# Designs tried in a protein design run: peptides against a protein of PDB entry 6RGO. Part 4

Target 1, 392 residues: chain A of PDB entry 6RGO
Amino acid sequence: MALKLLGFNQDATCFSVISSNKGVTIYNCDPFGKCFELEKSTSNDEELDFLVEMLFSTSLIAVVDKTIGASKRKKLKIVNTKRKATICELTFPHEIMDVIMNRKIICVVLKSDQIFVYDISCMKLLRTIDVRGEKLKSTSKFRNSEAVGDIGVRVSLSTDNNSILCYSSYSKSDKENAPLNDIVVFDALKCIQINVLPAVHQSNIVCIACSPDGMLMATASEKGTIIRVFKTIDTENDEPILVNEFRRGSRPSRISEMKFNHDNTLLACVGESDTIHIFALPVTTTEADANEDDTLQQSSHSLSSSINGLQYISKGLANRFGKIIVSKIPTQSQQRHVAYIKIPENAKYRIGFPKDTTNTIHICGEDGNYLVYSIPRNEVGPCTLVKSNTFD

## One batch from the design tools (peptide; made by RFdiffusion4; aimed at target 1 I120)

Design b2_p29_4 (failed a check: the pose's geometry)
Pose (drawn by RFdiffusion4):
Structure b2_p29_4 (pose): chain A 327 residues (1-135, 151-284, 335-392), chain P 29 residues (1-29)
Amino acid sequence: MALKLLGFNQDATCFSVISSNKGVTIYNCDPFGKCFELEKSTSNDEELDFLVEMLFSTSLIAVVDKTIGASKRKKLKIVNTKRKATICELTFPHEIMDVIMNRKIICVVLKSDQIFVYDISCMKLLRTIDVRGEKIGVRVSLSTDNNSILCYSSYSKSDKENAPLNDIVVFDALKCIQINVLPAVHQSNIVCIACSPDGMLMATASEKGTIIRVFKTIDTENDEPILVNEFRRGSRPSRISEMKFNHDNTLLACVGESDTIHIFALPVTQRHVAYIKIPENAKYRIGFPKDTTNTIHICGEDGNYLVYSIPRNEVGPCTLVKSNTFD
Amino acid sequence: EEEEEEEKEEEEEEAEEIIEELEEEKEEE
């Protein structure tokens, strides 16, 4: 089958790719190279490694499952790339759905909507967050820098009226203190959530409305959450998969089950800005590094890696700059 | 370019320190 299940780094330095053949490879951007290659851990052809989230450019990797079911739901391994050794092997009562890391905090998301928060220096569990214990699946996002700030979608006070709903809760994982609770920002479920690297901004994606809403995160008034801007969906409602924020928080990238990738600018310092054509029934992931604000890195399941430029004052499409091919 | 390389080195140093502390804790267990 195709080389599916791409994962993208926080600093846009490298990306995680599960080669359907054997193991998982991690490439670099500059210079492009085979950075890390995981050996054979397979027994059938279409069984897939699912979840890999990494540090910035380091040797520290978070790896989850290999087998379809033998040791998948209840595993987390911490591996150094230079010496291929497992350090800590944590076990969890449910199936892992997503893992997000940063320099200070490691988050593990379970299928039962439990979020385990760890101080990474000693792996002490800071807090267990019973989201489904209070009231598709929960989408969680996190800031990259320090003062790492956690964002998760929570159900509303209409559980009696119906089973599924999605509001937003802002949480400071550093001090384990809930900062702001946002109301039902959508009339539908929440598909994907992106938080700014500095933790000041947040994006929301709806399945039905397909309109991205941006709210201030922490400095927002206590009385009411502050809405920043909205972005035109285009000609057709489409499911969104992954969104990213620029380092200066002037740009927002959007990708999904669509022909095109949309680029939204920010009025921090309107409907559409930059659009990147994309093959229809193939899936991609997004990133952009810290070095410049004009370069957008693109990861594709077709086997191509592309680097596009951004037009500052033109509403035109992006310009391709650099490309390379996968394995 | 030089500053980028310095930042990458600092990140690697910090990651190595964390790995060493986790190994020590594992040995104590």

Design b2_p29_8
Pose (drawn by RFdiffusion4):
Structure b2_p29_8 (pose): chain A 327 residues (1-135, 151-284, 335-392), chain P 29 residues (1-29)
Amino acid sequence: MALKLLGFNQDATCFSVISSNKGVTIYNCDPFGKCFELEKSTSNDEELDFLVEMLFSTSLIAVVDKTIGASKRKKLKIVNTKRKATICELTFPHEIMDVIMNRKIICVVLKSDQIFVYDISCMKLLRTIDVRGEKIGVRVSLSTDNNSILCYSSYSKSDKENAPLNDIVVFDALKCIQINVLPAVHQSNIVCIACSPDGMLMATASEKGTIIRVFKTIDTENDEPILVNEFRRGSRPSRISEMKFNHDNTLLACVGESDTIHIFALPVTQRHVAYIKIPENAKYRIGFPKDTTNTIHICGEDGNYLVYSIPRNEVGPCTLVKSNTFD
Amino acid sequence: EEEEKEEEEEEEEEEAEEIIEELEELSEE
């Protein structure tokens, strides 16, 4: 089958790719190279490694499952790339759905909507967050820098009226203090959530409305959450998969089940800005590094890696700059 | 520019090695 299940780095330095053949490879961007290659851990052809989230450019990797079910739901391994050794092997009562890391905090998301927060220096569990214990699945996002700030979608006070709903809660994982609770920002479920690297901004994706809403995160008034801007969906409602924020928080990238990737600018310092054409029934992931604000890195399941440029003052499409092919 | 990028990478690697060492010590205990 195709080389599916791409994962993208926080610093846009490298990307995680599960080659359907054997193990998982991690490439670099500049210079492009085979950075890390996981050995054989397979027994059938279509069984897939699912979840890999990494540090910035380091040797520290978070790896989850290999087998379809032998040791998948209840595993987390911490591996150094230079020596291929497992350090800590944590076990969890449910199936892992997503793992997000940063320099200070490691988050593990379970299928039962439990979020385990760890101080990474000693792996002490800071707090267990019973989201489904209070009231598709939960989508979680996190800031990259320090003062790492956690964002998760929570159910509303209409559980009695119906089973599924999605509001937003802002949480400071550094001090384990809930900062702001946002109301039902959508009339539908929440598909994907992106938080700014500095933790000041947040994006929301709806399944039905397909309109991205941006709210201030922490400095927002206590009385009411402050809405920043909205972005035109285009000609057709489409499911969104992954969104990213620029380092200066001027740009927002959007990708999904669509022909095109949309680029939204920010009035921090309207409907559409830059659009990148994309093959229809293939899936991609997004990133952009810290070095420049004009370059956008693109990861594709077709086997191509592309680097596009951004037009500052023109509403035109992106210009391709550099490309390379996968394995 | 390239030198600064290399320095940033080195600093990140040092920090990661320190964390790995602390986790190994704790795992031994």

## One batch from the design tools (peptide; aimed at target 1 C88 R103)

Design b2_p30_5 (made by RFdiffusion4)
Pose (drawn by RFdiffusion4):
Structure b2_p30_5 (pose): chain A 327 residues (1-135, 151-284, 335-392), chain P 30 residues (1-30)
Amino acid sequence: MALKLLGFNQDATCFSVISSNKGVTIYNCDPFGKCFELEKSTSNDEELDFLVEMLFSTSLIAVVDKTIGASKRKKLKIVNTKRKATICELTFPHEIMDVIMNRKIICVVLKSDQIFVYDISCMKLLRTIDVRGEKIGVRVSLSTDNNSILCYSSYSKSDKENAPLNDIVVFDALKCIQINVLPAVHQSNIVCIACSPDGMLMATASEKGTIIRVFKTIDTENDEPILVNEFRRGSRPSRISEMKFNHDNTLLACVGESDTIHIFALPVTQRHVAYIKIPENAKYRIGFPKDTTNTIHICGEDGNYLVYSIPRNEVGPCTLVKSNTFD
Amino acid sequence: EEEEEMEEFEEAYEEAMEEIEEEEEEEEEE
């Protein structure tokens, strides 16, 4: 089958790709290379490694499952790339759905909507967050820098009226203190959540409305959450998969089950800005590095890696600059 | 055994942080 289940780095330095053949490879961007290659851990053809989230450019990797079910739901391994050794092997009571890391905090998301927060220096569990214990699935996002700030979707006070709903809660994982609770920002479920690298901004995706809403995160008034801007969906409602924020928080990238990738600018310093054509029934992931604000890195399941440029003052499409092919 | 694994993890973490700092310094120089 195709080379599916791409993962993207925080710093846009490299990307995680599960080659359907054997193991998982991690490439670099500049210069492009085979950075890390995981050996054979397979027994059938269509069984897939699912979840890999990494540090910036380091040797520290978070790896989850290999087998379809032998050791998948209850595993987390911490591996050094230069020596291929497992350091700590944590076990969890449920199935892992997502893992997000940063320089200070490691988050592990379970299928039962439990979020385990660890101080990465000693792997002491800071707090267990019973989201489903209070009231598709939960989408979680996190800031990259320090003062790492956690964002998760929570159910509303209408559990009695119906089973599924989605509001937003802002949480400071550094001090384990809940900062702001946002109300039902959508009339539908929440599909994907992106938080700014500095933790000051947040994006939300709806399944039905397909309109991205941006709220201030921490400095927002206590009385009411502050809405920043909204972005035109286009000609057709489409499901969104992954969104990213620029380092200066002037740009927002959006990708999904659509023909095009949309680029939204920010009035921090309207409907559409830059659009990148994309093959229809293929899936891609997004990133952009810290070095420049004009370059957008693109990861594709078709086997191509592309680097596009952004037009500052023109509403035109992006210009392709560099490209390379996968394995 | 658990204490030894924890010590190895702390050392690996400190080394990973040093590498990030060195790369940031190199980017500043550029």

Design b2_p30_8 (made by RFdiffusion4)
Pose (drawn by RFdiffusion4):
Structure b2_p30_8 (pose): chain A 327 residues (1-135, 151-284, 335-392), chain P 30 residues (1-30)
Amino acid sequence: MALKLLGFNQDATCFSVISSNKGVTIYNCDPFGKCFELEKSTSNDEELDFLVEMLFSTSLIAVVDKTIGASKRKKLKIVNTKRKATICELTFPHEIMDVIMNRKIICVVLKSDQIFVYDISCMKLLRTIDVRGEKIGVRVSLSTDNNSILCYSSYSKSDKENAPLNDIVVFDALKCIQINVLPAVHQSNIVCIACSPDGMLMATASEKGTIIRVFKTIDTENDEPILVNEFRRGSRPSRISEMKFNHDNTLLACVGESDTIHIFALPVTQRHVAYIKIPENAKYRIGFPKDTTNTIHICGEDGNYLVYSIPRNEVGPCTLVKSNTFD
Amino acid sequence: EEEEEEEEEKEEEEEEAEEIIEKLEELKEE
């Protein structure tokens, strides 16, 4: 099958790719190279490694499952790339759905909507967050820098009226203090959530409305959450998969089940800005590094890696700059 | 000047990552 299940780094330095053949490879961007290659851990052809989230450019990797079911739901391994050794092997009562890391805090998301928060220096569990215990699946996002700030989608006070709903809760994982609870920002479920690297901004994706809403995160008034802007969906409602924020928080990238990738600018310092054409029935992931604000890195399941430029004052499409091919 | 500052930040990040790995290895021994 195709080389599916791409994962993208926080700093846009490298990306995680599960080669359907054997193990998982991690490439670099500059210079491009085979950074890390996981050995054989397989027994059948279409069984896939699912979840890999990494540090910035380091040797520290978070790896989850290999087998379809032998040791998948209840595993987390911490591996150094230079020596290929497992350090800590944590076990969890449910199936892992997503793992997000940063310099200070490690988050593990379970299928039962439990979020385990760890101080990464000693792996002490800071707090267990029973989201489904209070009231598709939960989408969680996190800031990259320090003062790492956690964002998760929570159900509303209409559980009695119907089973599924999605509001937003802002949480400071550093001090384990809930900062702001946002109301039902959508009339539908929440598909994907992106938080700014500095933790000051947040994006929301709806399945039905397909309109991205941006709210201030922490400095927002206590009385009411502050809405920043909205973005035109285009000609057709489409499911969104992954969104990213620029380092200066002027740009927002959007990708999904669509022909095109949309680029939204920010009035921090309207409907559409930059659009990147994409093959129809193939899936891609997004990133952009800290070095410049004009370069956008693109990861594709077709086997191509592309680097596009951004037009500052033109509403035109992006310009391709650099490309390379996968393995 | 800005490039030098970025390099210093990258070095500090590497040091912090190494210290975390050492602490995890010590924890494994215990």

Design b2_p30_8_s1 (made by RFdiffusion4, then SolubleMPNN; from b2_p30_8, 10 letters changed)
Fold by OpenDDE base, seed 1:
Structure b2_p30_8_s1 (fold): chain B 392 residues (1-392), chain A 30 residues (1-30)
Amino acid sequence: as target 1 above (392 residues)
Amino acid sequence: EEKKKKEEEKKKEEEEAEEILKKLEELAKE
């Protein structure tokens, strides 16, 4: 059967899949098993497509039927899974591209490059964000968006109640083909723009992750070779703070998903490559508790150049991205720990970090595998498989 | 203790979601 992965919930306690014959199935991770099924509403042999966003381990889900030919691609349904009932339905002017939520906010991304921000408690519209702005509305002849692949507005929302929304925006260049390479940081509760990170990549941003606390964001372009991590709120001399730059690989490969763990110590990425990468983040000690004494002996083990995951701190990029004050990334060549998981070629995988175990990652594949890995703390290397289950 | 705290946190998350669901169900009746 063809499986399509919808992803993990915010705390990686559940994941959602589309089964071609059954519709949407939600699995619980521990104990492993089916917890909810949404039956296929159409008898047609059409390829099923859905958005499903679950509110943590709760009975609240948002559902969009995106199946081709379905008149429902503009409808968001809020469903109580325990009652198997639709409790709210919203209709949008354009096709829904993405849905993200936390305990306070639901964000709906449209094909029109609009973001609708709702208070989840009453489904009241708080803000409509028009990423194209007023000037670009007139000259956007409908690019036959069929030919320019999945380049649209990307969003990520903090899982905490602060509800920090990061979204990709068009650069202010007068070019008709401005890239989606700016990031806006937005307080979704107060409806205030907090920060703007201009030109964080040279090409369109295709993946964004916000940390659970909303203090960090990770970005990747369509090249997927470099991942950048920024502070969301903090600035240095009114310029964005680059905390990390990671190299996923030398070959271009699309990144489909990135996630931080719950303590902001790890960033995972997955995509079209045979490898999930896990990067260690520096603990941002606030300057106050830098007591003197930890002479961490620089064991200069020259690990051979063959591991494609080496952090190139590119000294040379400072000149091309003129205004990003690369705050002195402490040039401590602490080989930031990198872990990896090998996955089958051409299998799509999704990732999640459980709240309770910061060194554990959950992954699931369209191959029907749900896998739990332990992440090594101190050594660059493969993750260790701890648990495996299968689903259909 | 830690398991009990996790169960209490999960219970609080379920109660918050049940309150959201109740508010949305009330709005769907108007």
Scores: peptide ipSAE 0.163, ipTM 0.775, DockQ to the pose 0.816
OpenDDE base, seeds 2, 3, 4, 5: peptide ipSAE 0.138, 0.160, 0.112, 0.107; ipTM 0.758, 0.775, 0.619, 0.634

Design b2_p30_8_s3 (made by RFdiffusion4, then SolubleMPNN; from b2_p30_8, 13 letters changed)
Fold by OpenDDE base, seed 1:
Structure b2_p30_8_s3 (fold): chain B 392 residues (1-392), chain A 30 residues (1-30)
Amino acid sequence: as target 1 above (392 residues)
Amino acid sequence: SKKKEEEEKKKKEKEEAEEILKKLEELAKK
């Protein structure tokens, strides 16, 4: 059967899948099992396509049927899973590309590069963000939105109540074909732009992750070789702070998803590669705790040779991105821990971090595997499989 | 205890979502 993964909820307590025969199924991770099913409304052998966003482990879901008919692709349904009832339906002028939520906000991304921001408590529209709006004033040519392939506006929302929204925007270049390589940081509650990170990659941004607290964001371009981590709110001399730069690999490969763990100590990425990568983030010690670090110097010597390939602190990018203050990443030779999980070739996987166990990752595949891995703390290497389940 | 705080947090998260659901259901009746 063709499975299509929709992903994990915000705390990785549930994941959602599309089964060609059944429709949408939501699984609980612990105890493992089906907790909800949305039956297929049509008997047609058409490939099912849905968006499903779940509000944590609750009975609230947002659903978009993208399978058949241009009218359904423009409809957002809010569903109570316990009652199997649609609570409300919103219709948009364009196809829905993405839906994200937390306890305060729903964001709806349209094919028109518009972001609709709603108060979830009353489904009141707070803001429409037109990501093209500044550029459409200059170019009367409606780019047929058909010719821009898989490259649209990307979004990520903090899972906390502060509701920090990060989205990709078009660079202010006079070029008709400006890339989606700027990031805007937006307070979704106050409807205020907090920060703008210009040209964070050379090509279009295809993946964004916001930390649960909204203080960090990770970005990847269509090349998927370099992942950058920035502060969202904090600036140094009115310039964006680059906290980390990670190399996923030397070969181009699309990153489909990134996630921070709940304490901002780990960043995971998954995509078209046979490998899920997990990067350690340096704990930003507040200035007060700098005194105890003297003892860890001794053990660093032996493992130096093999790790050099994966962490390119590109000294050379400081000259091209003249306005990204690379905060002096303290050159503490802390071997930035990298863990990995090998996955089957051509299997699409999704990732989630459970809240209660910061060194555990949940993954699920279109191969029907749900897997729980333990992440090593102090040693670079493979993750250890702790639990496995299968789904259909 | 951490477990009691997690249970209380899960309870609060559930209560917040049930309140959201109730508000949305009240809107759908108008």
Scores: peptide ipSAE 0.207, ipTM 0.786, DockQ to the pose 0.871
OpenDDE base, seeds 2, 3, 4, 5: peptide ipSAE 0.108, 0.197, 0.165, 0.123; ipTM 0.723, 0.785, 0.633, 0.658

